# Designs tried in a protein design run: peptides against a protein of PDB entry 1IK9. Part 76

Target 1, 211 residues: chain A of PDB entry 1IK9
Amino acid sequence: MERKISRIHLVSEPSITHFLQVSWEKTLESGFVITLTDGHSAWTGTVSESEISQEADDMAMEKGKYVGELRKALLSGAGPADVYTFNFSKESCYFFFEKNLKDVSFRLGSFNLEKVENPAEVIRELICYCLDTIAENQAKNEHLQKENERLLRDWNDVQGRFEKCVSAKEALETDLYKRFILVLNEKKTKIRSLHNKLLNAAQEREKDIKQ
Target 2, 207 residues: chain A of PDB entry 1IK9 as posed
Amino acid sequence: MERKISRIHLVSEPSITHFLQVSWEKTLESGFVITLTDGHSAWTGTVSESEISQEADDMAMEKGKYVGELRKALLSADVYTFNFSKESAYFFFEKNLKDVSFRLGSFNLEKVENPAEVIRELIAYALDTIAENQAKNEHLQKENERLLRDWNDVQGRFEKAVSAKEALETDLYKRFILVLNEKKTKIRSLHNKLLNAAQEREKDIKQ
Target 3, 195 residues: chain B of PDB entry 1IK9 as posed
Amino acid sequence: MERKISRIHLVSEPSITHFLQVSWEKTLESGFVITLTDGHSAWTGTVSESEISQEADDMAMEKGKYVGELRKALLSVYTFNFSKESAYFFFEKNLKDVSFRLGSFNLEKVENPAEVIRELIAYALDTIAENQAKNEHLQKENERLLRDWNDVQGRFEKAVSAKEALETDLYKRFILVLNEKKTKIRSLHNKLLNA

## One batch from the design tools (peptide; made by RFdiffusion4, then SolubleMPNN)

Design b2_p13_6_s1 (from b2_p13_6, 8 letters changed)
Fold by OpenDDE base, seed 5:
Structure b2_p13_6_s1 (fold): chain B 211 residues (1-211), chain C 211 residues (1-211), chain A 13 residues (1-13)
Amino acid sequence: as target 1 above (211 residues)
Amino acid sequence: as target 1 above (211 residues)
Amino acid sequence: DEAEKALEKAKKA
């Protein structure tokens, strides 16, 4: 089962933070359980897939779009932009929420909730879930931190090897050219020497022909 | 202010998870506030640095060691090894905890708590803190994940550049040797040609002298 | 090694 807890403010009790828990299986579209608490009392309701479909139809909204709006309202909580307004009557146990657009506000949905007989158990379970989520997220953070440190070390190793490879390539090229120049100069010197010997032999032959 | 919330089980109520909140400034040694809740009632006590020092002295324990034991007991909660046992009397508001060693259990500390008049506020604030901690840890996880992905990309880039550098070094060496062999062979051919011309000139001169 | 031998063969030759 997936779960999301968010803090909300009720229009009737704006100074008292309330907590909205939504729990579902796989998708919110297949239905969900909603729990509201003020830290003393709790109220719960179950919303079926058929009820979600009916609410979408009543709104003349495509089901997937309606579920998308439900997800934003119920799983994000009251985002800082007051985009969603929450209302609850403790007397009627009627919960409803509105979407506030720039020029229009409209009711997005409503639920009948039942007062929980043992709210302390619901609150304890909610706190347990929060603590479990904290522990899981901390373990994930520690894992990601260690992996980042590993990747940074691996990057530094490859970077250092790359720099050495670049330097070694330049050094190799320079060394090979120097060695080649030396050998070529030796061959050029030998060619010059042989050419001078040919010139001298030709001059001597011309002297021998001239007696 | 630093804070830690943990779940504990009381010896008197083992089926009901309790929550132990400890809050302090900088170090637990300088004093702390302890809050216990069962999700319905809450109890709070303030422990001063002087009380911590006195408890350490009464135990004939070095203060830093005693604070180290307090940290393990109060901030870790009941670890899975039942190393710490927690007791609370709702009537006397007396909270005490024991350290269970293999052959000996001893009282580690005790606190007089006061029943909170508005437990719902304390519970709401505790849930708020849990939700804030979840959000902070999620943001940190997302940051670390993005950084992990960045580092992996950077590693792949440098690795690919390194492999190209290695291949380019080998190709350069091979190409330079091939080019050098060609030039050297040309010079060797010229040397052989000049040497043959010298031999022919010497043979012609020897013919002219014999004539 | 082979390249040095080629270079040395090129020197001797």
Scores: peptide ipSAE 0.014, ipTM 0.850, DockQ to the pose 0.028
Fold by OpenDDE base, seed 3:
Structure b2_p13_6_s1 (fold): chain B 211 residues (1-211), chain C 211 residues (1-211), chain A 13 residues (1-13)
Amino acid sequence: as target 1 above (211 residues)
Amino acid sequence: as target 1 above (211 residues)
Amino acid sequence: DEAEKALEKAKKA
């Protein structure tokens, strides 16, 4: 069961924050339970999938688009206060909400609510849900923080190994070139020495022919 | 101003979840406002720094240790339910709590509360605080999640560069050795050729002397 | 000489 609680302001009671709870199974499209409270009284209604489908048809709106508007109105709280207007009559228990566009306001939906006999139980359960959600979110935050700290350490370790690998590659190249130059110079010296011995042997033979 | 809301169970009403709100400035030691609610009625009391100091002295407990016990009792919710017992008389408005150790229960503190005239306002404000805390924690969770995803990408990028650097180092070493072996073999061939020329020149000179 | 050219070619390649 999914649940969302939002703050709303009623046109009839603009100075009193009301709380709108919506509870549903899997998808809001399958129907939901709506609960309204002012912190003293509570009102609840059940909205079926068939009612949602009928409201969408009556509005000449595709069901998925209509459910998308319901989700924005009922779950997003008073978004920028100007988009959705909420109305409730405590006398008739009739709840309705309107979408305000620049030039047109229209009724998006309406529900008949029933007054809850024990509003304190509904309020306590609502507060319990809020406290549970806070605890879950805190546990998730602590987990994510520890994971961030781990990932940062692991990144620094790999970065340090990478920098050492770059330096070791450059050092290897430099060392190999130095060693090879030494060996090549020894071979060059031996070649020069052998050439000089050949030149001397040729000069001695030319002297022996001249006697 | 800091605030913590916890669920408690009263000995007098064990089937009804109560909510204990504690509000303070900077430190709990400097005093706090305590609010109790059952979702219908609310009771509030103010506890001064002097009262906290007096309770610590009466208990023969160091102030910092006593405040540490207050923090566990009043802010941690019903921790494992067995450590702190809460009592409240709606008639006397007297709230007290006990610490239960294996062999000894003792009163940790007591407060005189006043019944709030408009409990609905206190309940609404409490729910508002819960919803604000949920929103803040959600925003923090989304931020930490995005940072984790960034750090994971950055780690993978550095890891891939490191692996390429290791492979490039091994390839460099292998290539340099191959190139140097070729150059050394050319020099060895030239040395062998020059030695053979010297041997031939010596043999020709020995023939010319016998001639 | 040729060996230095080979080393220089080995540096440039």
Scores: peptide ipSAE 0.016, ipTM 0.850, DockQ to the pose 0.023
Fold by OpenDDE base, seed 1:
Structure b2_p13_6_s1 (fold): chain B 211 residues (1-211), chain C 211 residues (1-211), chain A 13 residues (1-13)
Amino acid sequence: as target 1 above (211 residues)
Amino acid sequence: as target 1 above (211 residues)
Amino acid sequence: DEAEKALEKAKKA
C-alpha cells in the first residue's frame, strides 16, 4: 500500500491547515482511500476504480489524463500558489477540488466523505506514519551518506594510483631511453674504433706496395 | 531550534500511542518545551535550565549524566523494550518517567504540564513539522542518491583509466625492448662485419710479406 | 657485457 499525506487549505477555512491523506494499492487508478483531518475531526472516503472512471467520463477526460490530474491535486500538497483549490463542507461531508487555469476554474473531482467517530485514532495513525517515514528516510540518508563517503575515498585511492601509474610510465620510458642510449653509444664507439683500425691497415698495405 | 517527536506508551494508557514532542535551543540542558498529545488532547510544559539542574541535584546525579539520560528518555522514542517508562496523570497534569534497570526502577524526571486549550492547533503544527521533516529528508535523500550515482560513475571511469594505464605501461615496455633489440642486433651485425674485414686484411698482409 | 647487464637490470626494475 502506498500513502501520501499533504497539507491543504480549504476555501472555507483558509487559516486552518488541513491534512489530506491518500492511500492506494499500486496505482491511484485502482481506487484510493482519502482521509481529511484538521487535527480534531477526521473524515474518510473510499473511491473505487469505477468512481474514478465515472468522474473521468463525466469530465469528458481520458482516464489516464484524469488520473494524472488526480495525482497532482491529491498528492502534491497545496502550496500557496497551488493550481488546485480544495473545498469541503463539514455539514454535507462533500469534498471537491478544482483546477485553476488562467481564466477558468473547473471541478476536477468530488467525493463523499464520512465523519470518523474516533478521529484521535486516525490522527495518531497519521502521526505514526509520519514518524515511521521520517525514521525510514533517516536510515536511508545515513546509509547513502556512508556510501557516499566510501565512494569518495575509493575514488581518491584509485585516482592516486592512476596518477602514480602515469608517473611510473613516464619514468619507465625515460629510464629505458637513457639506458638504451648508453648501450648504443658503446656500440657506436666500437664501430668507430673498428673503422679506424681498417683505415690504418689499408694505409699500411699501400705503403708496403710502394719499395 | 531543535525538535524531536517520539511515540510513547503511558503506563495508564498502554493501548493508546501518545506523542512526545521535545523542543530546545542548541542543548537540552539549556531547557526545553515538552508537549504530549494523544491525537485529541495536548499538554505542554516548559522546563528551564534551573529545573533541569534541580532535578539532577535531587537525583544526586551529575548534570551532564542526567541530561544524557534525559536525552535518551525523551528523544529516543519508547520502543516495546524501552528502558524508560512514562507516566502521566490527565487530572494532575503530572508527567514523570522512570528508568528501568534489571532489578530497580527509579524516577528519572518529572514535569508539570498544562492542558492546551486548542489541541488541534498543536496537533496540526506537529503534523506540519513531520511533513516538513519528510520533505527535507526526501530532498536530502535525492541529492545523496544523485551524488552516489555520480561518484560511482567517476570511480568506474578512473578505474578504467587506471587499468588502461597499467596495460599501456606493460605494452610500452614490451615495445621499447623489441625496438631496442632490433637496433642492437643491427649494431652487433655491423661490428661482426667490421671484425671480419680486419681479419681478411691481416691475412692478406701476411701473404704479401711471405711473398 | 655491461650493456647486456644494463638491459637485464632494466627488466628487473
Scores: peptide ipSAE 0.017, ipTM 0.850, DockQ to the pose 0.020
Fold by OpenDDE base, seed 4:
Structure b2_p13_6_s1 (fold): chain B 211 residues (1-211), chain C 211 residues (1-211), chain A 13 residues (1-13)
Amino acid sequence: as target 1 above (211 residues)
Amino acid sequence: as target 1 above (211 residues)
Amino acid sequence: DEAEKALEKAKKA
């Protein structure tokens, strides 16, 4: 079961933060349980897949697109730009919400809720879920942090080996060239010496022919 | 201001999860505000640095050690082994907690609370804090995840460059040796040719002398 | 021979 809790402001009570809990199995499209609380009272409603389909049809909207709008409205609460307006009548337990566009507001959905007899239990369970989520997220953060530190060490180790390899390549090239220049110079000297000996032998032979 | 919310079970109401909020400035040692709620009612007390010092003295415990025990009790709630027992009288608003050791339980601390007139506001604020903490931790998780993915890419890139550098070093060595062997063999051939010319010139001179 | 020895010495260093 998936769950999302959002803070919302009701048009009727703009000064009082309300909390909207939505719980569903696998997909929001298959239906969900919606719970509203003000920290004192709670109201819950079950929304079926058939009701979602009916509301999509009534809006002349494709179901997947409608569920996408429901997800934005109900799971994000008042998005950063108050794109969604939430209304609730405590008397009728009727919850409805509107999407506000620049020039038009339209009703996106409406649900009948029931007042919970024991709101404290719902509120406690909601707080428990928040605390569990905090603990899970903290454990994940600690794990990711340790993994980051490991990856950073591993990166530094490979980087250091790479730099050593580059330097060792340059040093190898330089050393090989030095050694080969030495050997080549020795061979050049030997060739020059042999050429001089041949020139001298030719000059001596030319002297021996000239008596 | 730092804050921690924990779930606890009261000895008087073991079936009802209570929430213990502790709020402090900089250090728990400088005093704190403690709030207890059952999701319907709330009770708050302010604990001063002087009260903490007095309780440490009454226990004959060093203040830093005592604050360390307070931190474990109040910020962790019932640790994984129910090491701390929490008691609260709704009538007297007296809150006290005990540390359970294998053979001995002792009172660790006690505070007078006051019933909050508007518990819904305290509960809403507590839920808001939980939701804010969830959002902050989620943003941190997403950041750390992206950083892990970056570090992993960077590691793979450096590893690939390192492997290429190793292979390029070996290839360079092999290529240089091949080139230098070629040049050396040319010089060796030239030296052999010059030596043969010198031997022939010497043999011709010896024939010319015998003739 | 000397050049080969120098090359072998170059490999071992």
Scores: peptide ipSAE 0.016, ipTM 0.851, DockQ to the pose 0.021

Design b2_p13_6_s2 (from b2_p13_6, 7 letters changed)
Fold by OpenDDE base, seed 1:
Structure b2_p13_6_s2 (fold): chain B 211 residues (1-211), chain C 211 residues (1-211), chain A 13 residues (1-13)
Amino acid sequence: as target 1 above (211 residues)
Amino acid sequence: as target 1 above (211 residues)
Amino acid sequence: DEWEEIEKKAKEA
């Protein structure tokens, strides 16, 4: 079961923050339970998949698009742009919400709620869920932070090894070339010396033939 | 201002989760505001630094140690080990809590609270704070997750470069040695050829002199 | 000495 609590402002009570809880199984399309509270009273309603389908049909909206709008309205609250307006009558227990476009506002959905007899229990459970969510998120944050610190250390260690490898490669190449040049020069000197000895021997033979 | 909400169980109402809010400025030692709620009623009290000091003195406990116990009791709730027992009289508005050791339980602190006239406002504000905390923690989680993914990519990239550098170093060394051996062998062959020419010239001269 | 090994490898060749 998935759950989202959002704060909303009702048109009838704009000065009093209300809390809209939506709970569903896997997908919002399959139906959901809605709970509204003002911190004193609570109201609950169950919305079936058939009611969602009927509302989509009544809206002449494609079901997937309609569910997409429901998700935005009910799970994000009004949002910063006040795109959704929420209305509730405490007398009729009728909840409805509108999507506000630039030039057109239209009713997106409506639900009949029932007043909860023991709102304190609903409120306590709601607060418990919030506190549990905070604790879970905090534990996840601490885990991610530790992992981030680990990855940063691991990155620094590999980076340091890489830099040492680059430097060692350059040093190796330089050393090998220097040593190779020395040995090559020794062999070149020996070749030059042998050529000079051959030239001298040839010159001596030419002198001995000429007496 | 720092704030912590915890769930507690009162000895008088063990079946009803209560919520204990503590708010303070910088340090709990400097004083705090305590708010208790059952989701229907709320009670608030302000605890001064002087009251904290007096409670520490009455306990014959060093102030820093006492504040450390207050922090554990009030900011963590009972915890899993039920080390702290909370008591509240709705009639007297007297809140007190005990530390339970193996063989000794003792009163750790006590506060006079006042019943809030409009508990719904306190409850709404408490829920708002929880929702804000959830949103902040979620944003932090998303940030840390993205950073973790970045660091993992960066680590893989450097690791791959390091492995390539190691392999390239070994390949370079092997190639340089092979090429150098070839050049050395050519020079050795040239030296051997020149020595043979010198030996032949010396043998011819020895024939010409005997001749 | 890496050089003796190079010279040795260069002879065994």
Scores: peptide ipSAE 0.018, ipTM 0.845, DockQ to the pose 0.025; fails the geometry check
Fold by OpenDDE base, seed 2:
Structure b2_p13_6_s2 (fold): chain B 211 residues (1-211), chain C 211 residues (1-211), chain A 13 residues (1-13)
Amino acid sequence: as target 1 above (211 residues)
Amino acid sequence: as target 1 above (211 residues)
Amino acid sequence: DEWEEIEKKAKEA
């Protein structure tokens, strides 16, 4: 089961933060349980897949788009200020919410809720879920932080090896050319020496023929 | 102000999760506010730096060690099972907690709490803090995840450059040696040719002298 | 080609 708790403001009680819990299985489209609390009282309702489908049809909205709007309204809380307006009557237990567009506000949905007999239990469970979520997120943060530190070390290590490889390539090229020049110069000197010996031998022969 | 909310079990009400909020400025040693709630009622007390110092002295414990034990008891909740036991009387508003060692249990501290007149406000604020903490931790997780993905890409890039550099170094060495061998072989051939010409010239001279 | 230059220097020298 997936769950999201958000804070909302009711038009009827704008100074009192309410908490809206939505719980669902796999997808919000399959239906969900909605719980509202003010920290003293709680109200719960169930929304079925058929009700969601009917509300989408009544709105002449494609179901996937409608569920997308429900997700924004109910899981994000108020969202960016003033896009969604929440209304609840404690007397009728009727919860409804509107989407405020620039030129038009329209009811996005409505639910009948039932007053919870033991709101303290629902509130405790809600706080427990928040604390569990905090603990899970902290563990995830610690893991990601350790992995970040590992990746940074590994990056620095390979970067240092890369820089050494670049320098070693340049040094190798320079060293090989220096050594090669030395060996070539020795061979050139030997070639020059042998050529001079041949020239001298030819000059001596030309002297011996001229007596 | 720093704050920690934890779940605890009271000896008097072991089936009902209570929430223990501790709030402090900079260090727990400077004093703290403690709030207990069962999701319906709330109780609050203030513990001063002087009370902490007095409790440490009464226990004949070094203050820093005592504060370390307070931190474990009050900020970690029950901690690992059974190390800390929490007691609260709703009648006397007396809160006390014990550290359970293998052979000895001792009172670690005690506080007089006051029943909060408007527990719903305290509970709402507590839930708000939990939701804010969840949002902050989620933002931190998203940031760390993006950074992890960046570091992984950067590592793969430099690793690929490093592997190319290694291969390029080996290829350079091999290519340079091949080219050097070709040039050296040409010079060796020229040296051999010149030596043979010198030998032939010497043999011809020896024939001309014998004639 | 650096090699042609080295070979050239190696032929000229």
Scores: peptide ipSAE 0.018, ipTM 0.844, DockQ to the pose 0.028; fails the geometry check
Fold by OpenDDE base, seed 5:
Structure b2_p13_6_s2 (fold): chain B 211 residues (1-211), chain C 211 residues (1-211), chain A 13 residues (1-13)
Amino acid sequence: as target 1 above (211 residues)
Amino acid sequence: as target 1 above (211 residues)
Amino acid sequence: DEWEEIEKKAKEA
């Protein structure tokens, strides 16, 4: 089961933050349980997949688009743009919400709720869920932080090895060329010495022929 | 202001999860506000730094150790080891808690609470704090996840460059030695050729003298 | 010395 709790403001009670809990299995499209609370009273309703389909048809809206709007309205609250307006009558237990666009407002959906006999249980369970979610998110944060610190160490280690490899490559090239030049110069000196010996021997032979 | 909410069970109402909110400025030692709720009623008390000091003295406990025990008791709830037992009388508004050790249980502290007139406001504010904390922790999780993915990419990039540097170093060494051997062998061949020419010239001169 | 070994190999070649 998936669950989302959001803060909403009712048109009838704009000074009192209400909490809208939506619970569903896998997808919101398959139906959901909606719970409204003001921290004293609670109201619950179950919305079936057939009701969602009927509301989409009544709106002349494609079902996937309608469910997309339900998700935005019911799982995010009003949002920072006041795009969704929520209405609830405690007498009729009728909950409805509207989407406000620049030029048009329209009713997006409506649900019948039932007053919960023991609202304290619903409120306690809601707070428990919030505390569990906080604990889970904290554990995930600690895990991700430790992993980030590990990855940063691993990056620094490889970066240091890479810089050392670059320096070692340049040093190797420089050393090899220096040693090569030394050995090559020795061989060039030996070649020059042998050439001079050949020239001297030829000059001596030319002197010996000339007596 | 710092805040912590924990679940506790009261000895008098073991079937009803209570919520213990503690709020303080910078350190718990400077005093705190304690709020207890069952999701229907709420009770609040303010504990001063002087009361904490007095309770530590009454316990004959070092203040820092006492505050350390308060932090464990009041900010963590009972914990998984049932180390702390909580008691509350709704009639007297007297809250007290005990530490249970293997051989000894002792009262750790006690506070007078006052019943809140509008518990719904306290409960709504508590739920608001939980939802804000969830949102903040989610944003932190998303940030840490994105940073983790960035660090992993950066690590892979440097690792690939490092492996390429290692291969390039080995290839450079191999290529330089191959080129060196070729040039060195040419010079050695030239030295051998010049030596043979000197030997032939000496043999011809010895023939010319015998003539 | 790697150079002595190369010089040796280059003498044997």
Scores: peptide ipSAE 0.018, ipTM 0.845, DockQ to the pose 0.027
Fold by OpenDDE base, seed 4:
Structure b2_p13_6_s2 (fold): chain B 211 residues (1-211), chain C 211 residues (1-211), chain A 13 residues (1-13)
Amino acid sequence: as target 1 above (211 residues)
Amino acid sequence: as target 1 above (211 residues)
Amino acid sequence: DEWEEIEKKAKEA
């Protein structure tokens, strides 16, 4: 089961933060349980897949698009831009929400809730879920942090080896050229020496022919 | 201000999860606010630095060690190993906790709490804090995940450059040696040719003398 | 010496 808790403001009680819990199996489209609380009272309702389909039909909206709007409204909360307005009557237990566009607001959906007899249990369970979620996220954070530290070390190690390889390549090239020049110069000197010997031998032969 | 919420079990109400909130400025040693709730009622107390010092003295415990035990008891909750036992009287608003060792339990501390008149506000604020903490941890997780992915890419890039550098170094060495051998062989051939010319010139001179 | 080997290889080639 998946669950999301969000804070919302009810039009009727704008000074009191309410919490909207939505719980579902795999997909929101298959139905969900909605729970509303003000930290003292709680109200719960079950929304079936058939009700979601009916609301989509009543809106003349494609079901997937409608479910997408439900997800934005109910799982993301009001968000920072009051795109969704939540209304609840404690007397009728009627919950409805509207999407606010620039010039038009329209009802997105409505649910009948039931007042929970033991709101403290619902509130405790909600807090437990929050604490569990915090603990899980903290454990994930610690894991990711350790992995990041590992990856950074591994990066530094490879980077250092790479820089050494670059330097070693340049040093190798320089050394090889220097040594090559030395050997070539020796051979050039030997060639020059042999040419001079040939010139001298030719000059000596010309002297021997000239008595 | 720092805050920690933990779930605890009270000896008097073991079937009802309670929540223990501790709030402090910088260090727990400087005093803290403690809040207990069952999701319906709430109780709050302020513990001063002087009270912490007095409790440490009463225990004949070094203050830093005592604060270390307070941190384990109050901020970590009971933990999975019921090392700390929490007791609360709703009638007296007296909260005390014990450390359970294998053969000995001892009182670690006690606080007078006050029943909160508007527990719903405290509960709402507690839930808000949990939701804020979840959001912050989720944002950290997303950041760390993105950084992890970046570091992995950066590692792969450097690794690939390193491997190319190694291969390029080996290729350079091989190519330079091949080129050097070719040039050296040309010079050696020239030297051999010049030596042969010198030998021939000497032999011709010997023939000219015998003639 | 790597150069002696080069020079040797260059003698043998």
Scores: peptide ipSAE 0.018, ipTM 0.846, DockQ to the pose 0.026

